# Peptides against a protein of PDB entry 3PBP, part 54

Target 1, 203 residues: chain A of PDB entry 3PBP
Amino acid sequence: LNEKDLNLILNKSLVMYESLDSTTDVIVKRNVIKQLQFVSKLHENWNSRFGKVDIQKEYRLAKVQGPFTINPFPGELYDYTATNIATILIDNGQNEIVCVSFDDGSLILLFKDLEMSMSWDVDNYVYNNSLVLIERVKLQREIKSLITLPEQLGKLYVISDNIIQQVNFMSWASTLSKCINESDLNPLAGLKFESKLEDIATI
Target 2, 203 residues: chain A of PDB entry 3PBP as posed
Amino acid sequence: LNEKDLNLILNKSLVMYESLDSTTDVIVKRNVIKQLQFVSKLHENWNSRFGKVDIQKEYRLAKVQGPFTINPFPGELYDYTATNIATILIDNGQNEIVCVSFDDGSLILLFKDLEMSMSWDVDNYVYNNSLVLIERVKLQREIKSLITLPEQLGKLYVISDNIIQQVNFMSWASTLSKSINESDLNPLAGLKFESKLEDIATI

## One batch from the design tools (peptide)

Design b1_p30_2_s2 (made by RFdiffusion4, then SolubleMPNN; from b1_p30_2, 16 letters changed)
Fold by OpenDDE base, seed 1:
Structure b1_p30_2_s2 (fold): chain B 203 residues (1-203), chain A 30 residues (1-30)
Amino acid sequence: as target 1 above (203 residues)
Amino acid sequence: SFEEKLREAVMEGVGKKAKFNAKVKEKLKE
């Protein structure tokens, strides 16, 4: 965490705070306020005793954990169980894709459309994460683990019993990232959300 | 179709995120 990152987090927290209204859940309000207070204090005391706090790391951990809703959800997966979760960076910013594997061998690629806040009021309380389904990939394999490499954007490695496969979704993720960053959705028109699968190695 | 629903959801979701990010960027300029 550097000063630039902290400033970004602060401003995100401010925007979240400003979005609070009478319809917002009381618990959410409290958490957003507490987060803003904490981040503000951290910012004021940057390069001091608070300079060692890694807020980004905490956010990353929170993104992968906790209850979430997926919209829309494939009906076929209602009878199956999620087995693994991974988060994949798609740009040098903070745009990410969340991947969830299921015991039927399916992968779903998801996007967080809402910014989350940390839990400050209730221990082990996690807000419901809003996730948008982008793509379902059927591997028809028993998925053992999901691996990501920080230096490889938009790539997910799927480990099965005897094979490592790469899922590359930069074909659409690059456009997605651009749309988010530039606030222009036009490039999404006609875009196919189809990832590329490649066998990397046998194990 | 389900595919259409997916596309609509993505469009809406990306829109929300884009709007949020834009607001953040504006705050950074202050």
Scores: peptide ipSAE 0.502, ipTM 0.914, DockQ to the pose 0.892
Fold by OpenDDE base, seed 3:
Structure b1_p30_2_s2 (fold): chain B 203 residues (1-203), chain A 30 residues (1-30)
Amino acid sequence: as target 1 above (203 residues)
Amino acid sequence: SFEEKLREAVMEGVGKKAKFNAKVKEKLKE
């Protein structure tokens, strides 16, 4: 963790805090406030350079958020079970794609449209666990594992029984990233969300 | 169509994220 990263986390937390209003659920408010408090303390400690802040308690209480919702969800996949999950970076910033595989050989590529906070001292806390479906890729194979390489943006490696395949979605992910970063959605118009498949190796 | 639903969802989602990121960038300047 460096100063830049800390500032980013702090500002994300601030934005989340500022989004709270009278209609926000009490549990959500509490969670967001706790996160902000934690990050703020950490930031203060960082700025002081000489001060020490006990962050162990708060950190211990932080948990990964619970289940996600996927919208829209392909009806066909209701009969199948998710088998693997992976996160793929699409730029050098904070944008990423989530991939989930199913036992029918399908891959779904998903986008986190909402910023999530950590769960703080609440069992089964769920806030902004939203995923948007971008593409379904039908491999029709038993997927054993999903592999990503940090240095390879927008690429996912799918390992099945006898083959490794590369899923490359930079054809649309580059545009997606640009739209997010520049706050311009125009380039998305007419964009085809179709990944490229390539056989890499036979096992 | 399902494809249209996907496109709409993506557009909306990207919009939300873009707005959030913009706010974060503004905060970083302070």
Scores: peptide ipSAE 0.501, ipTM 0.913, DockQ to the pose 0.905
Fold by OpenDDE base, seed 4:
Structure b1_p30_2_s2 (fold): chain B 203 residues (1-203), chain A 30 residues (1-30)
Amino acid sequence: as target 1 above (203 residues)
Amino acid sequence: SFEEKLREAVMEGVGKKAKFNAKVKEKLKE
């Protein structure tokens, strides 16, 4: 962690904490509070000159791990099983697209509309993963693996038995990112959520 | 239509995230 990252995490944690109310699940409350306490302590112990933090507690960064809720869920996929999952960065502000593959050859591109907290109680904490469906891509092939490259925003590489394909969704993800960052949804009007597929290599 | 539902869901989701990020940004300015 650097100072910038720590500040971001702290402020996210604060916002999450402030969003807690009487309707929030007790486990969620506990988790958010623990996170805030931990991050706050880290902040207090941060040595900006040396870039050192006294980490007294172990924390687990929230990752997209099941179970999660997808809305809306394509009815056709109820009969199929998820096979792979990947997270793709779309900007430098930590906005991400989640991709899930299914055994029918479908890819769904998803957006995390809710912020998750770090996991502090693995045994008792159930992730409240909320995902919004943006696009379904039908590849009609067996998907073996999903690969992402950190330096390539909005690109996903799909590995099948005999081919590597690139899914590029920056055509809409750039707009999406802008809308999120600027808090202006107007550019979403009329936007087509259609990714570009390109064959990269035959294997 | 399903497409319409998707669009609505995206708009709602982006809205939620945007609101969250805006709050975070405000905190960062403090």
Scores: peptide ipSAE 0.504, ipTM 0.915, DockQ to the pose 0.877
Fold by OpenDDE base, seed 2:
Structure b1_p30_2_s2 (fold): chain B 203 residues (1-203), chain A 30 residues (1-30)
Amino acid sequence: as target 1 above (203 residues)
Amino acid sequence: SFEEKLREAVMEGVGKKAKFNAKVKEKLKE
């Protein structure tokens, strides 16, 4: 964590806070406020020279949120179980694709359309847990592992029984990233969400 | 069709994310 990252987290938390209104659930309000307070305190106590901050006890109590919802969800996958999960960077601005594999050999590529907070006070806190389905890739193999390389944007390596395959989705992810970053959705019109699959190595 | 649903979901989702990011960027300029 560096100063830039901390500033980003702070500003995200601020935006979340400012999005609260009279219709927002009280539990959500409390949670968002607590997160903002914590991050603000970290920012105030940040020592950029040593990369140190005062860690408060609240951080130790914070937990990751519970289950996510996927929209839309492929009906065929209701009968199958998720086996692996990976997060793939698509740019240097923290835009990411989430990949989940299933025991039928399918991969689903997802992105977070909503900003999530940590759970601070409530067990099983769930808010803004939405994931948007972009693409389903059917490999028809038993997927053992999902591997990502930080220096390789928009690439996922799938390890099966006897083969390593690369899923490259930069063909659409670059456009997606640009649209998000520039707040221009026009380039999405007509964009084909089809990843490239390539055999990399035989195991 | 399912494909149409996907496209609609992506468009809506990207819109939401873009809006959020834009707000964050504005905050960073302050």
Scores: peptide ipSAE 0.544, ipTM 0.927, DockQ to the pose 0.940

Design b1_p30_2_s3 (made by RFdiffusion4, then SolubleMPNN; from b1_p30_2, 14 letters changed)
Fold by OpenDDE base, seed 5:
Structure b1_p30_2_s3 (fold): chain B 203 residues (1-203), chain A 30 residues (1-30)
Amino acid sequence: as target 1 above (203 residues)
Amino acid sequence: SFEEKVREAVLKGVGKKAEFNKKVQEKLKE
């Protein structure tokens, strides 16, 4: 983490803390409070000369792992098994798309609509893993791996058989990013969530 | 339709995130 990242995490933590209410799960409350305390302490002791802060393994930023919910879930996928998961950045901020592959050759592109706190107890799971379905892409092939490149926004590389394919969803992700960043949902009206699929290479 | 459900879910989800982001930006200005 650099200073900018730390500041962002701090402010996110503050917002999360302020959003706590009587309906919030007790475990979530605990995690949010602990996160705020931890990040605040780091911020107070920040030395810009070092340029980075290392976070202990126990205090990782929450990622999509373990049980999560997808809404809505394609009924056709109930009988299939998830095989791979990847996260793709769509802007220079914190907005990202989650991709899950299934053994039927399908990819689902998902959006995290809830902010998650760090995990503060390895044995305890934060259950607010909420994902919104945006698009299903049917490749109709065995998906072996999902690869992302940090410098390439909104692009996912799928390795299947001897072919590498690129899934580019910036056609809609750019608009999505804009809507989030500007707090204006109007551009989403009529937007088609259709990714571009291209063959890149044979391996 | 399922497509409609997806769109509604996306709108709702993006709305939540947008609101969150707005609050974060407000905090950053403090």
Scores: peptide ipSAE 0.549, ipTM 0.929, DockQ to the pose 0.905
Fold by OpenDDE base, seed 3:
Structure b1_p30_2_s3 (fold): chain B 203 residues (1-203), chain A 30 residues (1-30)
Amino acid sequence: as target 1 above (203 residues)
Amino acid sequence: SFEEKVREAVLKGVGKKAEFNKKVQEKLKE
């Protein structure tokens, strides 16, 4: 964690705090306030010791690994069980795609449309991570694992019994990234959400 | 259709994130 990262977290926390209203859950309010207080304190007392704490990673894990809802959800997948989850970066601004695999061999690619706070009450804090469905990819294989490489944006590697396949979704993810970063949704018009699937290796 | 629902959800979701990001960037410039 560096000063730039801390400033980013602080400003995100501030925006979240300012978004609180009467309809916000009490537990959510408490967590947002605690986060802002914590980050503010870090900012005021910033020194080399704090740089060793990977707050960014912990924050990301809290958002991705917590309970989540998917909307809309493919009805066909109600009969199947999720097996793996992965997060793939699509730009240098920490925009991400979430991938969930199912035991029918399906992959769903998802987008986080809400910023979540860190949990400060593990036992009692129940939140719904909001995920939007973008694409379903049917591999029809038993998926053993999902692998990502940090230097490869918008790419997911799927490992099955005898093959490694690459899912490349930069064809649409680059546009999503641009829309988010530039606050312009016009490029989404007519965009097809179709990933490219390629066999990489036989194992 | 389901496809239309997906499209609408994506547009709405990206819009929310874009607005959030914009607010953050504005604060960073202050």
Scores: peptide ipSAE 0.553, ipTM 0.929, DockQ to the pose 0.885
Fold by OpenDDE base, seed 1:
Structure b1_p30_2_s3 (fold): chain B 203 residues (1-203), chain A 30 residues (1-30)
Amino acid sequence: as target 1 above (203 residues)
Amino acid sequence: SFEEKVREAVLKGVGKKAEFNKKVQEKLKE
């Protein structure tokens, strides 16, 4: 973490704290409050000669790892099992797409509509993993793994038994990113959520 | 249709995230 990142986390924590109300789960409240307290203390002491506090574990726990909810969910996938998960960056502003593969060869591309907090309860992790379905891609292959490259925004590599395929969703993700960053949803009107598939290599 | 449901969900979700980000940016300027 650098100072800029810490400042961002602090302000995210503040916004999350301010969003708490009487309907919020008690465990969620506790978690958000603890996060804010911790990050605030860290920020206050950032320029101090004290050693850096390791927050990697807690920060990692704020990533998508399940359990999570998907809305809406394709009915035909109820009989199938998720096999892989990947997170793909779509811009430099921390907007991401989550991809989940299924054992029928399907990929679902998802968006996190809610900010997750760090988990501070070791015995009872609370996950605010709300995911919105954007697109289903049917590859009809046995998916072995999902790979992303940090330098390639909006691209997912799918590895099957004999082929590597690239899923490129920047056709819609660029617009999505813009809408989020500019707080204008108008460009989403009429936008087709269709990714491009390309065979990259045989293996 | 299912497609319409997806679109509506995306719009709603993006809206929520956009609002959150806006609030964060406002805080950053304070």
Scores: peptide ipSAE 0.550, ipTM 0.929, DockQ to the pose 0.880
Fold by OpenDDE base, seed 4:
Structure b1_p30_2_s3 (fold): chain B 203 residues (1-203), chain A 30 residues (1-30)
Amino acid sequence: as target 1 above (203 residues)
Amino acid sequence: SFEEKVREAVLKGVGKKAEFNKKVQEKLKE
C-alpha cells in the first residue's frame, strides 16, 4: 500500500461515512465506521520516511463475494445457477466490471453502482451488494472458468471444454469509465452495450 | 422493453457512481 492508495481509501471511506443516514442498515453503518476508523489510524501512522504502513490483518480489499442483487435480472436466468464470478478493471481509476457466468452458458456483465465497505464482521456481516446489469452474452457453452489479465483492461477470457474465448467490452466500457470519471452521462446516449467475442484458442 | 430497463438502470447506476467519485475527488483536493 502506497501513499496514493491510502489517501484514496481514506477519502472513499470518508465519503461513505458522510453518506450514512437513518435509513442505513445498522450492520452496514457499523462496517463503514470501523473502516473509517481503521483507515484513519493507518493514515496517522503513515511513515513518510519509509513509505510504509503496518497494515493490520483486518485490512481486506472489498471483493465481490457473497450475496448480491442484480437489477434488472433477466427472467430466463431464474432457472439457472451461477457458476463463476470475475472482476475486470476497465481503467486505472479502479472502475471495474463484474462478470457472472451461469450454467446455461450465459455471461452477465455487471456494474457496481454502490461502494462497498471492507468486511469487519465476517461471521455476521451479510453483504448487500448492488449490481446493475449492462449486458448478457449467450455463449451456449459450459463455462469452466473465467480468467482476467491485470494488464488487459476490459477483457475477459472464458474457458470452456474445448475453447478459450475472449470477451472484449471496451467498446462501451471506455465510455462508461469516462462518464464516471468526468461526471458526464451524455456520452451514454445511444451507446450500445455489445461486447466483442473472439475465439482465441482451441483446446 | 427489457433493453430500456437495462439502459435506465445503467444510467442511474453510473450516475450514482459518478457522484460518489466526484465527492471523493473533491476531498482529495482538500
Scores: peptide ipSAE 0.548, ipTM 0.929, DockQ to the pose 0.880

Design b1_p30_2_s4 (made by RFdiffusion4, then SolubleMPNN; from b1_p30_2, 13 letters changed)
Fold by OpenDDE base, seed 5:
Structure b1_p30_2_s4 (fold): chain B 203 residues (1-203), chain A 30 residues (1-30)
Amino acid sequence: as target 1 above (203 residues)
Amino acid sequence: SFEEKLRQAVMEGVGKKAEFQKKVQEKLKE
């Protein structure tokens, strides 16, 4: 975490706070406010050792939200079990793709369409936990692990029995990133969400 | 079709994210 990252987190928290209105659930309001307070305190005490101690304590009290919802969910996967998860950066900003593997050999590539806050003092806090399905890739093999390399944008390495395969989705992720960053959805029209699969190595 | 549902979901999702990021960028300029 550096100053730039902290500023980003702070501004995200501010935007979340400013999005609160009369229709927002009280629990959500409280949670968003607590997060903003925490981040603000962190920002104010960034260079203070004393501040860091308090911040660490508060951070430990925060929890990850519950399960995500995937929309739309492939009906074919209802009977299968998720086996691995990975997050892949698609730009040098904050846009990421989430990949989940299943025991049928499928990969689903997902996008977080909503900004989530941490859960602070509420049990079973769930808000903005949506994941949008972009693509399903059928590998038809047992997936043992998913590996990402930070310096390689939009690339996922899938390890199965005796083979490492690369899934490259920059063909569409670059456009996706551009659309998000420029607030222009026009380039998405007609875009094909098809990743490239390549054998990398035999193991 | 399922494909159409996917496309619609992506369009809506990207739109939401884009709007959020725009607001964040505006905030960063303050």
Scores: peptide ipSAE 0.548, ipTM 0.929, DockQ to the pose 0.943
Fold by OpenDDE base, seed 1:
Structure b1_p30_2_s4 (fold): chain B 203 residues (1-203), chain A 30 residues (1-30)
Amino acid sequence: as target 1 above (203 residues)
Amino acid sequence: SFEEKLRQAVMEGVGKKAEFQKKVQEKLKE
């Protein structure tokens, strides 16, 4: 975490705060406000030795939000269980794809459409927890692990019993990234959300 | 169809993210 990153987090928290209105749930308001207060304090004391202890304490009290919802959800996967999860960067910014594997050998590629906050005082805090399904890839293998390489954008390595396969989704992820960054959805028209599969190595 | 629903969800999701990111970038410029 550097100053630039902190500034980004601060502004994200501020935008979230500004999105609150009279119709927003009280719990959500409280949570967003607490996050903004925390980040603001952190920003103010970034170059100061004072207050770091208190900041760290508050940070320890924050929890990751859950559970999450996937929309739409493939009906076939209702009978199966998630086994692995990975996050893959698709650009040099903050856009990323979440991949979840299932015990039927399926991979689902997901997108976070909403900015999520941490949970500060409520257990099982749920707000802006949506994950949008982009693609389902059926490998029909027992997936043991998912591996990503930071230097390889939009690539996921799937390790099964006897093979390592690469899932490359930059064919659509590059366009998706561009649409987000430029606030133009036109390039998404007609775009095929089909990843490329390649056998990399046998084990 | 499921495919159509999927496409619609992606369009809406990307739209929301784009809007949020735009607002953040605007704040960063202030």
Scores: peptide ipSAE 0.543, ipTM 0.928, DockQ to the pose 0.921
Fold by OpenDDE base, seed 4:
Structure b1_p30_2_s4 (fold): chain B 203 residues (1-203), chain A 30 residues (1-30)
Amino acid sequence: as target 1 above (203 residues)
Amino acid sequence: SFEEKLRQAVMEGVGKKAEFQKKVQEKLKE
């Protein structure tokens, strides 16, 4: 965590806070407020030894949300189990694709459309836990591992029994990133969400 | 169709994310 990241987190928390209204669930309000309070304290005490200690303690008390929902969910995957998860950067900002593999050999490529906060002192807190399905890739292989390289945007390496395959989704992810960053959805019209598969090596 | 549902979900989702990021970027400029 650096100053740039901290500023970004702070501003995200502020935007979330400002989105609260009379229709927002009380538990959500409390959670978002606690998130903002924590991040604000972190920002104020960034260079303070004492502040850092307190912040670390408070951070340890926060929990990651789960589970997540996927929309729309492919009906065929109801009978199968998720096996691996990976996050792939698609630009130099904070746009990412989440990939989940299943034991039928499928990969689903997802993105987070809603901002999610940490869970604060509420058991089983769930809010804005949805992921949007972009593409399903059927590899028809037992997927052993998913590997990403930070310097390679929009690329996922899939390790199966005897082969390493590259999934390259920059054909659509570049457009997706542009749409998000520029707040213009027009380029999405007619865009084909089809990743490229390439065999990299046999193992 | 499922494909149409996918496209609609992506369009809506990207829209939401874009709006959020825009607000964040505006905050960063303050």
Scores: peptide ipSAE 0.547, ipTM 0.928, DockQ to the pose 0.922
Fold by OpenDDE base, seed 3:
Formats: C-alpha cells, structure tokens, sequence
Structure b1_p30_2_s4 (fold): chain B 203 residues (1-203), chain A 30 residues (1-30)
C-alpha cells in the first residue's frame, strides 16, 4: 500500500459515505462510517508509529463480506457447485473480472458493479455484494484450478487433468474498461461477449 | 431472452460503476 493507493481508498470510502441517505439501513450506515473513519485515520497517520499501532488493531477487526449474488444466474447451474474463483485485471486501473468455475465444467465471467466496504464488527454483513454475469464458458471438463498472471490483462488459465487452456476475454473487456473509465456506454452496443479459448499445454 | 437479460445487466452495471468511478476521480482532484 502506497500513498496513491491510500488516497484512492479514501476517496472511494468518501463516495460511499456520501451515497448514504435516509433510506439506507442503519447497519450499512454504521459500517460505511466505520470504514471511512478507519481509512481517514490511516491517511492522517500514514507512516507514523502511533498510527501504525492503532491502525493495525482496527484493521484486524475488519473482515471480508459474505457471499455474492450473481445476476442473472444461469438456471442450469443451480444443480452444480462452484469449485474455483479468480480475479483478472482488465486494465491498469481498478477494473477487473471475477471468474467462478463449476463442477459441470462451466466458467462464469462476472463484473462487480457496486463498490463494497469491508465488514466492521458485524457478522455476516452483506451490502453491495452483487455480481453481474457477462459470459458463460462451457469447457465440459473437470476444472482443477484457475490461474492468472498479473502482467497479462484479460487472460485466465484453466487447468484440468491433462490440459491447460487460456481464456482470453480482452475482445470485450477492453471495451468494457473503456466504457467505465470514460463514462460512455455507447461502445457496449452490439458488443459480443465471447471469449477466445486456446490450448496452451498438455500435461 | 437470457441474452437480453445479460446485456441489460451489463449495461446497468457498467453504468453504476462508471458513475462511481467518476465521482471518485473528481474527489481525487480536490
């Protein structure tokens, strides 16, 4: 974590805070406020000894949120179990794709449309936990693991028993990233969300 | 259709993310 990253996190927390209104659940408000307070304190006391001690204690109280909700969810996958998860960067900013594999050999490529806060002193805290389905890729094989390489944007490596396959979704992810970064959705019109599969190696 | 549902979900999701990111960037410039 560096100063630039900290500033980004702080401003994200501020935006989340400012999005709160009278209709927001009290627990959500409390959670968002606690996160903002923590990040603010971290920012104010960055690299200070005093800040480090207190920040570490508070940070240990924070947890990752619970389960995500996928929308829409393919009905065919209701009878199957998720086996692996991976996150793939699609640009040098903050945009990424989440991939989940299932025991039927399917991959789903997902987009996090809402910013999540950490969970602060609340068990099973869930808010803004939605994921948007972009594409389903049917490999029809047992998926052992998912691997990503930081230097390779929009690429996922799928390892099965005897084969490594590359899933490349930059054909649409580049456009997606651009739309987000430029706040222009027009390029999404007519865009096909179809990834390319390539066999990389036989094991 | 399911495809249409997907497209709509993506459009809405990207819109939300774009708006959020824009707000964050604006704050970073302050």
Amino acid sequence: as target 1 above (203 residues)
Amino acid sequence: SFEEKLRQAVMEGVGKKAEFQKKVQEKLKE
Scores: peptide ipSAE 0.547, ipTM 0.928, DockQ to the pose 0.919

## One batch from the design tools (peptide; made by RFdiffusion4, then SolubleMPNN)

Design b2_p8_3_s1 (from b2_p8_3 with I1V)
Fold by OpenDDE base, seed 4:
Structure b2_p8_3_s1 (fold): chain B 203 residues (1-203), chain A 8 residues (1-8)
Amino acid sequence: as target 1 above (203 residues)
Amino acid sequence: VENKIKFL
């Protein structure tokens, strides 16, 4: 967490709060309000010199978010188990892709199109819990680990038994980043979500 | 079947 990340989380929490209306579920209202209160206090108490903040005890009892849904979910993956997860930055604005590996050697690249508060009061908080499937990459290998490098935007390293492969999705992620940052989804129309797979090293 | 991923 740095000052930039804190400002981003504050802005996101404000936008979520401003989206609340009379029709919004009471549990959602409570979570979004508590999110904004937490982030505001975090921002006020931010020690830039040490990169530290004291978190009050009431906010240390946050619950696990989810479960999440993936839409559409690839029908073939119902018979398989998820093995690894990673988040990959696509820009300097902290837009990210979620990657999940499966034991069939598939990677799914996912986008969270909706902002979600932390779960503060309830277990299994499911508001805005959808992830959009962007791409499925079939490696046909046992995936041991997923590695990301924060300085390498739109790149995922996949470690299997004898090989390190790079998945590079900047071909489409640069357009996605632009669409998010400009609040215009039109450039996504007709975009091919095809990542480049490259062998980096044999192990 | 909705595959639910729970991040722990």
Scores: peptide ipSAE 0.033, ipTM 0.713, DockQ to the pose 0.046
Fold by OpenDDE base, seed 5:
Structure b2_p8_3_s1 (fold): chain B 203 residues (1-203), chain A 8 residues (1-8)
Amino acid sequence: as target 1 above (203 residues)
Amino acid sequence: VENKIKFL
């Protein structure tokens, strides 16, 4: 955690707070308010020299977020189990793709389109818990691990048996990054979400 | 059936 990351989390928490209205669920209101209070106190007590903040006991009781949903969920994957997860940066602005592998050799690329608070007081906090399915890549092999390199935007390395494959999604992720950063969805019209798969090495 | 994926 650095000052830039803390400022980003503060801004996100403020935007979530400002989005609250009379129609917002009470559990959501409570969690968003608690989020903003936590991040604000964290920011106020931030010492750049030490990178340490004393967190009050009440904020140490945060719950696990989720469960999450995937929309649309591929019907064939109901019979299969998720095996690995990774997060891949698509730009220097902290926009990310979530990747999940399945035991059928499928890889799904997911986008979190909505910001969500931590869960503070409830189990199974499900507000803004949807992930958008962007692409399904079928590798037709057992996926043992997912590897990302911080210096390689929009690239995922998949280890399967005796092969390392690269999934490169920068063909569409550069456009997605632009849409997010500019708050303009027009460039997504007619965009093909087709990643390049390439064999890198035999193990 | 909501496919609830819990990310741990």
Scores: peptide ipSAE 0.032, ipTM 0.712, DockQ to the pose 0.047
Fold by OpenDDE base, seed 1:
Structure b2_p8_3_s1 (fold): chain B 203 residues (1-203), chain A 8 residues (1-8)
Amino acid sequence: as target 1 above (203 residues)
Amino acid sequence: VENKIKFL
């Protein structure tokens, strides 16, 4: 954790807090308030000399976030099981694509369009838990593993029984990254969300 | 049908 990342988390937590009103659900209010309290204390206790922070015991018992929703969910995938998950950086910031594989050989590429707090009070915190389906890639193979390389933006390596394939989504992910960073969605109009599939090696 | 994925 560096000062830049800490300031970003603080700013995100402040924006979430400022979005709270009289109509906001009580569970959401509690989680967002506790998020801001945690990050504020984290910022106050940050040791710039050592890049270390002492986390108080009361914040070490965070719960698992989710369940998550995928929208739209491909109807064919109701009969199949998710097998792997990976997160892929699309820029040198913090913008990421979530990839999930299924046992039918499908990959779904997902975007998290909403910020969410940690779960502090409840086991099933479901506020801002939506993932947007961007693309479904059908490999028609048993997917054993998903590999990402930090130096390779917008690339996913898929390992199956006899082949390594690269999924390259930089054709659209560069535009998506720009839209997020500039807060301008106009470049998404007419964009094709079609990834390139390439065979890298036979195993 | 709510498409809930629970990440385990």
Scores: peptide ipSAE 0.035, ipTM 0.718, DockQ to the pose 0.046
Fold by OpenDDE base, seed 3:
Structure b2_p8_3_s1 (fold): chain B 203 residues (1-203), chain A 8 residues (1-8)
Amino acid sequence: as target 1 above (203 residues)
Amino acid sequence: VENKIKFL
């Protein structure tokens, strides 16, 4: 956490607060208000010299978010179990892709299109809990682990029994990053969500 | 069927 990240989180929390209206659910209002209060206090208590923030005890009792949904969910994956999860940065900000592996050898690449607050008051906070399915990559291998390197944007390393493979999704993720940062989704129209799979090493 | 994934 640096000052730039803190300002970004504050701006996101302000935008979420400004999106509240008379029709917004009371639980959502309470959580978004508490989110803004938390981030504001975090900003006020920021010590730039030490990169430290004191978090008051009332905010240390945040509850688990979710459950989450995946849309559309591939029908064949109902019979399979998720095995690994990873997050992969697509830019030098906070935009990331969520990757989930399944025991059929599938990888799903997911995007969180909606911002959500922490759960401060209720268990199973489900507001804006959707993930968008971008791509399904079928490896037809048992996936042992997922590895990401912080310096390598839009790259995922998949370890199987005898091989390390790279999934590179920067062909579309660079456009997605731009769309998010500019708040313009038009460049996604007609974009192909096809990642490159390359063999890196045999084990 | 809404598949709810619980992230732990």
Scores: peptide ipSAE 0.033, ipTM 0.715, DockQ to the pose 0.047

